# Ledger of designs, part 16: peptides against a protein of PDB entry 4N3Y

Target 1, 83 residues: chain A of PDB entry 4N3Y
Amino acid sequence: ETRDQVKKLQLMLRQANDQLEKTMKDKQELEDFIKQSSEDSSHQISALVLRAQASEILLEELQQGLSQAKRDVQEQMAVLMQS

## One batch from the design tools (peptide; made by RFdiffusion4, then SolubleMPNN)

Design b1_p10_1_s1 (from b1_p10_1, 7 letters changed)
Fold by OpenDDE base, seed 2:
Structure b1_p10_1_s1 (fold): chain B 83 residues (1-83), chain C 83 residues (1-83), chain A 10 residues (1-10)
Amino acid sequence: as target 1 above (83 residues)
Amino acid sequence: as target 1 above (83 residues)
Amino acid sequence: MSILEQVLAQ
């Protein structure tokens, strides 16, 4: 029956529309999630980079201090041996 | 004591180096994670886009079918009224 | 506007 076919197609159209809208919503939510996640992670990476840089500066300062301290010990030993 | 100061600085240098290496490793792991996560999510988005497109095509086909079915019903009614 | 909304608007 043609009338019944129309009713069936109306239902199918509604179902298809609901599926389309749901899929588009899901896609948008995923895109928003990825965007937010990427931004948050970028901040974390930046923080870690800064910490690494701070540690590098500390390493260099400690190296110089160690070298100077070593030289001071050697100098003191030399003086003591000369006395 | 200078000698003791050297030993202290050596320890601090080692600690600083360990911290630097750990921080760099953590940064690399985070970058790798973000890269992989982004790629995986991109695949998911693509799949959702394709599903949305399929639903859109279905909607258009159903619309045309519905319109045709409606016309068929109207035509049948017209014939019946003329009999 | 959804396809369904377009149909209903006709």
Scores: peptide ipSAE 0.112, ipTM 0.459, DockQ to the pose 0.022
Fold by OpenDDE base, seed 5:
Structure b1_p10_1_s1 (fold): chain B 83 residues (1-83), chain C 83 residues (1-83), chain A 10 residues (1-10)
Amino acid sequence: as target 1 above (83 residues)
Amino acid sequence: as target 1 above (83 residues)
Amino acid sequence: MSILEQVLAQ
């Protein structure tokens, strides 16, 4: 009976150890995934921020061009009125 | 000639305005996308962090169980030796 | 049920 108990406990110990090892591995994989995902997202967002900044600059240039075009039209209208 | 110039400039002005509007819209969509993506990623990472914490707790419990099981086996072996 | 679960269920 005692021998059987020992064998049973040894089996339980093995099972517990196996579960522990699996859980440790799963945890490590999760940590690695989170780290990689976070880094990827960070890089992607940074790239998109740069793109947004580029668009901002373009917008400013377009606004300036539009303003100039408006002035040019007004000037030409003035010339037309004088001719 | 001047009249034609005015008409041309008006056309250019219209084109510039159209391009400006499009660029403004694209910029807004980009900003919205970045915001939404960032929020989604933040939530996802937070959830995964919680999951990692749960696994940490489980690991600690398993380690405790393993330690106890080891002690139990040792105790039973001692009993066996005495019998 | 695992062996551990069986023991706990007893």
Scores: peptide ipSAE 0.068, ipTM 0.481, DockQ to the pose 0.017
Fold by OpenDDE base, seed 3:
Structure b1_p10_1_s1 (fold): chain B 83 residues (1-83), chain C 83 residues (1-83), chain A 10 residues (1-10)
Amino acid sequence: as target 1 above (83 residues)
Amino acid sequence: as target 1 above (83 residues)
Amino acid sequence: MSILEQVLAQ
């Protein structure tokens, strides 16, 4: 009977629509999660980069200091030998 | 004493280098994690998109069927009134 | 509007 068929199709349509809406919502939530997570991680990475850069600067300064200290020791040794 | 200063600077240099290496490793691990997570999520999103598209196709087909069913009912009613 | 709502509004 056509009326019964209409009712059946209406139910199927509603079910399909519900599934579509659910899927779209899930997709959107996932995209939002990824976006937020990526942004948060990006900030963390940036912080780590800055910390690494600070360490690099310190390393350079310490290397310079170490080199100078070694030169100073060598100079002192030379003076002692010449004295 | 300069020799003591050299030793101190060497220790500081080693400590700074260790921190730098640790930071670089942590950064790399974080980047790898983000990359892997994003790829996995991308696949999941793609699957959800396909499922949504399938639902949309079904909805279109059901809408067509529903419209046809309604037309059929209307035609039947017209025949009944004319008979 | 959902597709269903569009159909019902049609």
Scores: peptide ipSAE 0.117, ipTM 0.455, DockQ to the pose 0.022
Fold by OpenDDE base, seed 4:
Structure b1_p10_1_s1 (fold): chain B 83 residues (1-83), chain C 83 residues (1-83), chain A 10 residues (1-10)
Amino acid sequence: as target 1 above (83 residues)
Amino acid sequence: as target 1 above (83 residues)
Amino acid sequence: MSILEQVLAQ
């Protein structure tokens, strides 16, 4: 019956529309998630970069201090040898 | 004592180096994670886009079918009214 | 606390 066919098609149309809308929503949510995740990661990366830079500076300072300390020891030993 | 100072600085240097190396590693792992996550998401987005497109096509086809079905009903009713 | 941590905490 044609009437029944119409009803069937109407139902199918509603289902298709619902599916389309859901798919579009899911896509948008996924894109939003990606954006948020990337932002969070970017901040974390930046923080790690800063920490790495701080460590590098500290290393350089410590190396200088170490070198000086070694020189100081050698100087003291030289004084001892002269006495 | 200077000797003790040297030993202390040497230890600090090692610790600083270890921290620096760890920080760099952590940064790299985070970047790799971001890359992998983005790739996975990209594939999922593409799949959703295809599904959305398929749904749109189906909707159009169903709309056409619905319109035709309605016309068929109207035509049948017209025949009845003429009899 | 490590020596490095002590230094960084200063």
Scores: peptide ipSAE 0.114, ipTM 0.457, DockQ to the pose 0.023

Design b1_p10_1_s2 (from b1_p10_1, 6 letters changed)
Fold by OpenDDE base, seed 1:
Structure b1_p10_1_s2 (fold): chain B 83 residues (1-83), chain C 83 residues (1-83), chain A 10 residues (1-10)
Amino acid sequence: as target 1 above (83 residues)
Amino acid sequence: as target 1 above (83 residues)
Amino acid sequence: SSVLDEVLAT
C-alpha cells in the first residue's frame, strides 16, 4: 500500500541524509587537512630556501678569501725568490 | 493525500541523492589533490635538502683550503724574516 | 598520506 511505501521512502530519505552529513564532514576534514599541510610545507620550504641562500653567500665569501690567500702566497714567493 | 506525499518524498530522495553524488565527487577530488600536493612537496623538499647538503660539504672544503692557505702564507713570512 | 606523514616528521 501507499502508506507502507511512504514509510519505506521516509527511511531511505533518512539514510541518504545520514550519508550526506557524513560525506560533508569528511569533505570538511580533508579541506582542513589540505590547508594545514600546505602551511606546513610552505614554512618548511621557506626555511630550506633561506638555508640554501645563506650557504651560497658564505661559499662566495670563502671562494674570494681563498683566491686572495693564493695571491698573497704567490706574492711572498716572488719576493722570496727575488731576494 | 498519501499519493501526493509519496511524490513529494520521491522528489526529496532524488534531490538528496544528487547532493550525495556531488559531495562524493568533491571528496574524491580533494583526496586526489592531497595525494598530488604531498608528492610535489616531498620532491621539492628532497631537492632542497640535497642542495643544502652539497653546499655544506663545499663550505667545509673551502674552510679547510682557506686555513691551509693561511698556514702557507705564515710559513713563507717566517722564511722571509729568517733570511 | 604516507608521504605527507614523512614530510611532516622531518
Scores: peptide ipSAE 0.115, ipTM 0.431, DockQ to the pose 0.061
Fold by OpenDDE base, seed 5:
Structure b1_p10_1_s2 (fold): chain B 83 residues (1-83), chain C 83 residues (1-83), chain A 10 residues (1-10)
Amino acid sequence: as target 1 above (83 residues)
Amino acid sequence: as target 1 above (83 residues)
Amino acid sequence: SSVLDEVLAT
């Protein structure tokens, strides 16, 4: 009985160790995933922010061009009416 | 000639407007995507953090159990040797 | 791992 109890406890110890090792591995994988995901997201978002900024600059240029074009059309129409 | 110039400028104006509208749409889509991506990433990372925390608690429990089991085995072995 | 080695040792 005592001998059997010792054997049982040894088995339980090994089982606990196996579970612990598995859990430690899982934890490490999760930490690595979080780190990688955060880095990837940061890079992606930064790239998109830069693209958005470039688009904003282009929008401003286009708006200025449109305004100038409108003025030019008005000027040409005035010239036409005066000719 | 002047008439043709006016027509040309009108076309250029319409083309510029089309490009502007397209660019404005693209900018809005990018902003929406960035916002959604950030929210999704935040939720995902938070969930993984909680899972990691749960795993850490489990690890601590398993370590305590393992230590106790080791003590129990040692105690039982001592009893066996004394019997 | 290091904790496991410590627990299993001695």
Scores: peptide ipSAE 0.109, ipTM 0.470, DockQ to the pose 0.022
Fold by OpenDDE base, seed 3:
Structure b1_p10_1_s2 (fold): chain B 83 residues (1-83), chain C 83 residues (1-83), chain A 10 residues (1-10)
Amino acid sequence: as target 1 above (83 residues)
Amino acid sequence: as target 1 above (83 residues)
Amino acid sequence: SSVLDEVLAT
C-alpha cells in the first residue's frame, strides 16, 4: 500500500538522519581526539626529552667526578707509599 | 688520617659509580620510553585517522541515501495525490 | 547541521 510505503520511507529518512548525525558527531570526536592526543603526546615527549638532557648533563658531571675521584685516590695512595 | 681518607675516597668512588650506572639506566629508559610512546601515538593516530575517513565515507553514503529517500517520499506522495 | 541542512534542502 502506497501510504504504508510512504510511512516506511519517512521512517527510513528519520533513521538515516539519526545515523548521519551520530556519524558526524563520531567523526568530530575522533578528529578532536586525534588533535588532542597529538598535542598531549608532543608535550609529553618534549618534557621527557628535556629530562633526558638533564640526565645527560648529570652523567657528564658524574663521569668527571668519578675520574677526579679516581685520581684523588691514586694521589692519596701515592702519599701513603711515601710516608 | 691518610689511610682513612683513602678509604673515604674509595667509598665515594663506589657511590659515584653506582649513581652513574643508575643515571645511565634512567636515561636509557627515558629514551626508550620516548621512542615507544612516539611510535604508539603515531600508530594510534593513524588508526583513528582511518576510522575518521571511514566515517566520512559513511557520511557521504548516508547523505546520498537521505537525499534519495527524500525524493522517494516525494514521489510516493505525488502518486498518492494522483490516486 | 549545515550538512544536514544542505541535504534537507535538496
Scores: peptide ipSAE 0.115, ipTM 0.476, DockQ to the pose 0.025
Fold by OpenDDE base, seed 4:
Structure b1_p10_1_s2 (fold): chain B 83 residues (1-83), chain C 83 residues (1-83), chain A 10 residues (1-10)
Amino acid sequence: as target 1 above (83 residues)
Amino acid sequence: as target 1 above (83 residues)
Amino acid sequence: SSVLDEVLAT
């Protein structure tokens, strides 16, 4: 009867509202997770970029050392040939 | 003497070259890692964004259901009061 | 180097 129908609909309303609140929370948590994940990755990438830059400096130093060593060998060979 | 010095410098040259090659490889691997990490994060974020959008659709449906349920309860209450 | 600098700058 009508009274029972009203009670049923009231229950459905409460259930729907509870589900809505839960879903809103879930959505917010997911958005927060996405944001945090992006930030974490960004920080990690930045750190690795710094390491790569340090390695680049080392490479430059090694290149310079290699060039100098080559020149030194050439000079010493020239001395040998002239003596 | 000079000959020994030349041999020493030749060894140093080889060592420097080997180290340079190693460092270049290391740098390349790090660059590749950074690129891959960024791509992986991007894919993960995209997937999560899709999930969030699905949840948003669900939220909209729940909101509509809630509104309808509220109206239904109101209508049934009106019937009760008039009977 | 240029690519790395750009990434770091952002």
Scores: peptide ipSAE 0.112, ipTM 0.461, DockQ to the pose 0.202

Design b1_p10_1_s3 (from b1_p10_1, 7 letters changed)
Fold by OpenDDE base, seed 3:
Structure b1_p10_1_s3 (fold): chain B 83 residues (1-83), chain C 83 residues (1-83), chain A 10 residues (1-10)
Amino acid sequence: as target 1 above (83 residues)
Amino acid sequence: as target 1 above (83 residues)
Amino acid sequence: KSVLEEVLAS
């Protein structure tokens, strides 16, 4: 009886150890994954931010160009009307 | 000529606007993804930590039980030898 | 279930 109990406890101990090690490994892997994922996404976000900034600048330039072009058309029309 | 330029600029402006909006959306989605992913993983890690702690406690209990069981076997053997 | 899982689940 006691001998069987010892063997059972030994098995349980081994299983507990295996589970503990696995859990620790899983935890570490998840921590590493979060870290890596965060870094990757952060870099991607930064790249997208730069792209957005570039697009914003372009938009401003185009808006100014559009406004100027519109004025130029109006000027040309005015000249034609005066000719 | 100028009229065509205006139309071209209008198209470019729309395209730039679309790109800007898309980029902003992508950025926001990525930020949300990181946030959500981090929260999910953090919760998972916390759960695993708790499980590891439980396993550690169980290991200690089992080790103590194993030690006691071993002593009990030895005591039983001693009694048998004295009988 | 492992023996450990059974103990922890009980």
Scores: peptide ipSAE 0.113, ipTM 0.468, DockQ to the pose 0.027
Fold by OpenDDE base, seed 4:
Structure b1_p10_1_s3 (fold): chain B 83 residues (1-83), chain C 83 residues (1-83), chain A 10 residues (1-10)
Amino acid sequence: as target 1 above (83 residues)
Amino acid sequence: as target 1 above (83 residues)
Amino acid sequence: KSVLEEVLAS
């Protein structure tokens, strides 16, 4: 009967609304997760880039030291040969 | 004495070279890690974006259904009032 | 201790 139909539809309306709100929340959580994940990754990458840059500086220093050491060895060998 | 100095410098040279090679390897590993981390994050983000888009479609469908349900309830109430 | 370390330590 019509009255029962109305009651059924009212329930369906409430259920639909509840599902809608739930889905909206889920969507928002996903968006927040995406944002946070991106930011976290960005910060980590930035930190690692800085570390890599520091390593680059160290490499340059080591290369310079190596070159100097090589020159020093050569110089000392020259002294030995001349003495 | 000079000969001992030469031997010492030769050892220093070898050690410096070893450290240099190690540092170069470390740097490369960091660069590879940065690259991989970025790619992994990108793929994850893309997947989540697709999921969010699917949720958006569902939201629209639910909103349409909700509107229809509301109209149906109103129609049935009108029938009841007229009978 | 390496020769390099000895030099750096002195």
Scores: peptide ipSAE 0.074, ipTM 0.468, DockQ to the pose 0.017
Fold by OpenDDE base, seed 5:
Structure b1_p10_1_s3 (fold): chain B 83 residues (1-83), chain C 83 residues (1-83), chain A 10 residues (1-10)
Amino acid sequence: as target 1 above (83 residues)
Amino acid sequence: as target 1 above (83 residues)
Amino acid sequence: KSVLEEVLAS
């Protein structure tokens, strides 16, 4: 029956549309997630880079201090030997 | 006492070295973490991109199907009206 | 099955 066929096709159309809308929503959510995730990662990595830089500065200071301390010890030992 | 001073300085030297080594280790761990994290994120994002692409293809197919279905319904309705 | 799936299966 043609009438029944039309009704069937109308239902198919509605189902197709529903699926389309669902998929569109899913796609949008995925895009949003990707964007947010990448931004979060970017910020996190930037923070870590800054911390690494701070650590490097500290290391340099410590190395200098270590060198100075070594020199001071050597100097004191020399004084001790001369006393 | 000079002798005591030397001993004190030796201790300071050891402590400084310990701190240096600790900081060096921390720096290395941080670098490793940054590298691993960025790689993981890269892979994850790539996977999500692929999924998004698949979704887009599906959307295009659904849109085509929807258009065809609409045409078919219109055609059937025309037949119905003519019968 | 959906109507679409039924049609495809027929």
Scores: peptide ipSAE 0.075, ipTM 0.474, DockQ to the pose 0.016
Fold by OpenDDE base, seed 2:
Structure b1_p10_1_s3 (fold): chain B 83 residues (1-83), chain C 83 residues (1-83), chain A 10 residues (1-10)
Amino acid sequence: as target 1 above (83 residues)
Amino acid sequence: as target 1 above (83 residues)
Amino acid sequence: KSVLEEVLAS
């Protein structure tokens, strides 16, 4: 019976529409999640980069200090040998 | 005492180096994680897009079917009225 | 071997 067929197709159409809208929503939520996750991680990376740079500066300063201290020891030893 | 100062600075230098290397490693691991995560999510999004497209095609087909079925009902009613 | 390791080893 044709009328019953129409009703069946109407139901199928509604179901298809609901599925489409749900899928589009899920896609959008996933895109939002990825965007936010990437931004958050980018900030973390930036923080770690800054930390690494700070450590590098410290290394350079310590190396200079070490070199100076070594020279000071050598000078003191030389003085002692000459006394 | 200068010699003791040198030894202290050497320790500090080693500690700074270890911290720097650790930070660089952590950064690299984080970058790798982000890259992999983004690629995985991209595949998921693509799958959802395809699903949405399939649903859209179904919607169009069902709409056409619905329209045809409606016309068929109308034609049948017209025949009945003329009988 | 990292640059820092080379510096520390020198």
Scores: peptide ipSAE 0.103, ipTM 0.459, DockQ to the pose 0.023

Design b1_p10_1_s4 (from b1_p10_1, 5 letters changed)
Fold by OpenDDE base, seed 4:
Structure b1_p10_1_s4 (fold): chain B 83 residues (1-83), chain C 83 residues (1-83), chain A 10 residues (1-10)
Amino acid sequence: as target 1 above (83 residues)
Amino acid sequence: as target 1 above (83 residues)
Amino acid sequence: RSILDEVLAS
């Protein structure tokens, strides 16, 4: 009986150890995932910020062009009225 | 000729305006996407942090169980040796 | 080229 009990406890010990190792691995994987996810998000956000900035520059250029076009129309209208 | 030129410039003006509006819309969509992506990432990271914390608690419990099991085995071994 | 390109080039 005592021997059987010892064997049982040894098995329990091995199971506990195995579970511990597995859990430690899982924890590490989760931490790695968090890190990777954060890095990926950071890169994506940075890229999109750059694209937004490019769009903003384009907007400014378009606004300038629009203003110039308007002025050109007005000038040509003036010429037309003089003729 | 002058009249034709005016008409051309008016068309250019309309086209420029349309492009401007489109670009403004695109910029807004990009900004919204950035915001949404950031929020989604934040929520996911928070959830994973909680899971990691839960795993850590489990690890501590398993370590305690492992230590107890080890002690139990040693105790039973002592009994066996005495018999 | 588009008319818009002409505007932007001016």
Scores: peptide ipSAE 0.109, ipTM 0.485, DockQ to the pose 0.020
Fold by OpenDDE base, seed 2:
Structure b1_p10_1_s4 (fold): chain B 83 residues (1-83), chain C 83 residues (1-83), chain A 10 residues (1-10)
Amino acid sequence: as target 1 above (83 residues)
Amino acid sequence: as target 1 above (83 residues)
Amino acid sequence: RSILDEVLAS
């Protein structure tokens, strides 16, 4: 019966529409998640980069200090040997 | 004592170097994680997009079918009333 | 490069 066929198709249409809307929502939620995750990770990376840079600066300062200290020891040893 | 100072600075230098290397490693691991996560999510999004597109095609087909079925019902009703 | 190695080599 044609009338019954129409009713069936109407139901199928509603189901298809609901599926489409659900899928679109899921996609949007996933996109939002990815965006947020990427931003959060970016901040984390930036923090680690700054920490690494600070450590590098410290290394350079320590190198200079070590070099100076080494020279001081050498100078003292030279003086001691001369006396 | 200068000699003792040198030894202390050497230790500090090693510690600083270790910290720097560790930080760089951590950063790299985080970058790798983000890259992989983004790629995986991209695939997921693509799959959902295709699913949504398939649903949309179904919707259009159902709409056409519904319209045709509705017209058929109307035609049948008209014939019945004429007889 | 190792910073420590560079310092020790100088």
Scores: peptide ipSAE 0.100, ipTM 0.450, DockQ to the pose 0.020
Fold by OpenDDE base, seed 3:
Structure b1_p10_1_s4 (fold): chain B 83 residues (1-83), chain C 83 residues (1-83), chain A 10 residues (1-10)
Amino acid sequence: as target 1 above (83 residues)
Amino acid sequence: as target 1 above (83 residues)
Amino acid sequence: RSILDEVLAS
């Protein structure tokens, strides 16, 4: 009976160890995934920010162009009226 | 000739305005995407962190269990030898 | 653990 109990406990020990090792691996994989995901997301966000900034510059240029175009139209209209 | 030039400039103005509005929309969509992506990623990471923390607790429990199991085996072995 | 701490701190 005692011997059987010892054998049972040995089995339980091995099973627990196997589960522990598996869980340790899973934990490590999760940590790696989190790290990688964070890095990838950060890079993607940075790229998108750069794109947005480029668009902002373009918008400013377009706004300036529109203002100039408006002025040009007004100037040409003035010339037309004076002609 | 001058009248034609004015008409041309008016068209250019309209075209520029259309492009500006389109680009403004695109910029806004990009900003919204960045914001949403960041939030989603943050939430996902937080969830994964919680999972990892839960795993850590389980690992500690398993480690404690393993230590106890080892002690139990040793104790039972001692009893066996004394029987 | 250090990575997790960093994430939690951010």
Scores: peptide ipSAE 0.119, ipTM 0.478, DockQ to the pose 0.149
Fold by OpenDDE base, seed 5:
Structure b1_p10_1_s4 (fold): chain B 83 residues (1-83), chain C 83 residues (1-83), chain A 10 residues (1-10)
Amino acid sequence: as target 1 above (83 residues)
Amino acid sequence: as target 1 above (83 residues)
Amino acid sequence: RSILDEVLAS
């Protein structure tokens, strides 16, 4: 009776330990995944931010060019009207 | 001559404007994408953090159970040796 | 968890 109880408890102990080990491993994998995912996302977002900045610069250049073109057209029209 | 020049400049102006509009739209889409992606990632990470916390609690419970089981085994072994 | 529950119940 007592011997059987001890054997049962030993089995339960082993099973508990196995479950603990599995849970610990799963937790570690989860943490690693979160870390890696966060880093990847951060890098991607940073790259996109830089890309957006480049787009901003291009926009400014285009706006300047557009303004200049407008002025040039106006000037040429003035010349045309004078001639 | 001058008239042709004006017409050319008008075309260039239209083309510049079209390019500007396209660039502006692309920029907006990029910004929207970044915002949405960031929000999605944030939510996902938060969910995973909560999941990790749940795993932590489970680990603590398992550790406690394991310790108790160990004590119980020791006690039963003591009884066995005494009988 | 069933076996673990028994352990915790002890």
Scores: peptide ipSAE 0.102, ipTM 0.485, DockQ to the pose 0.020

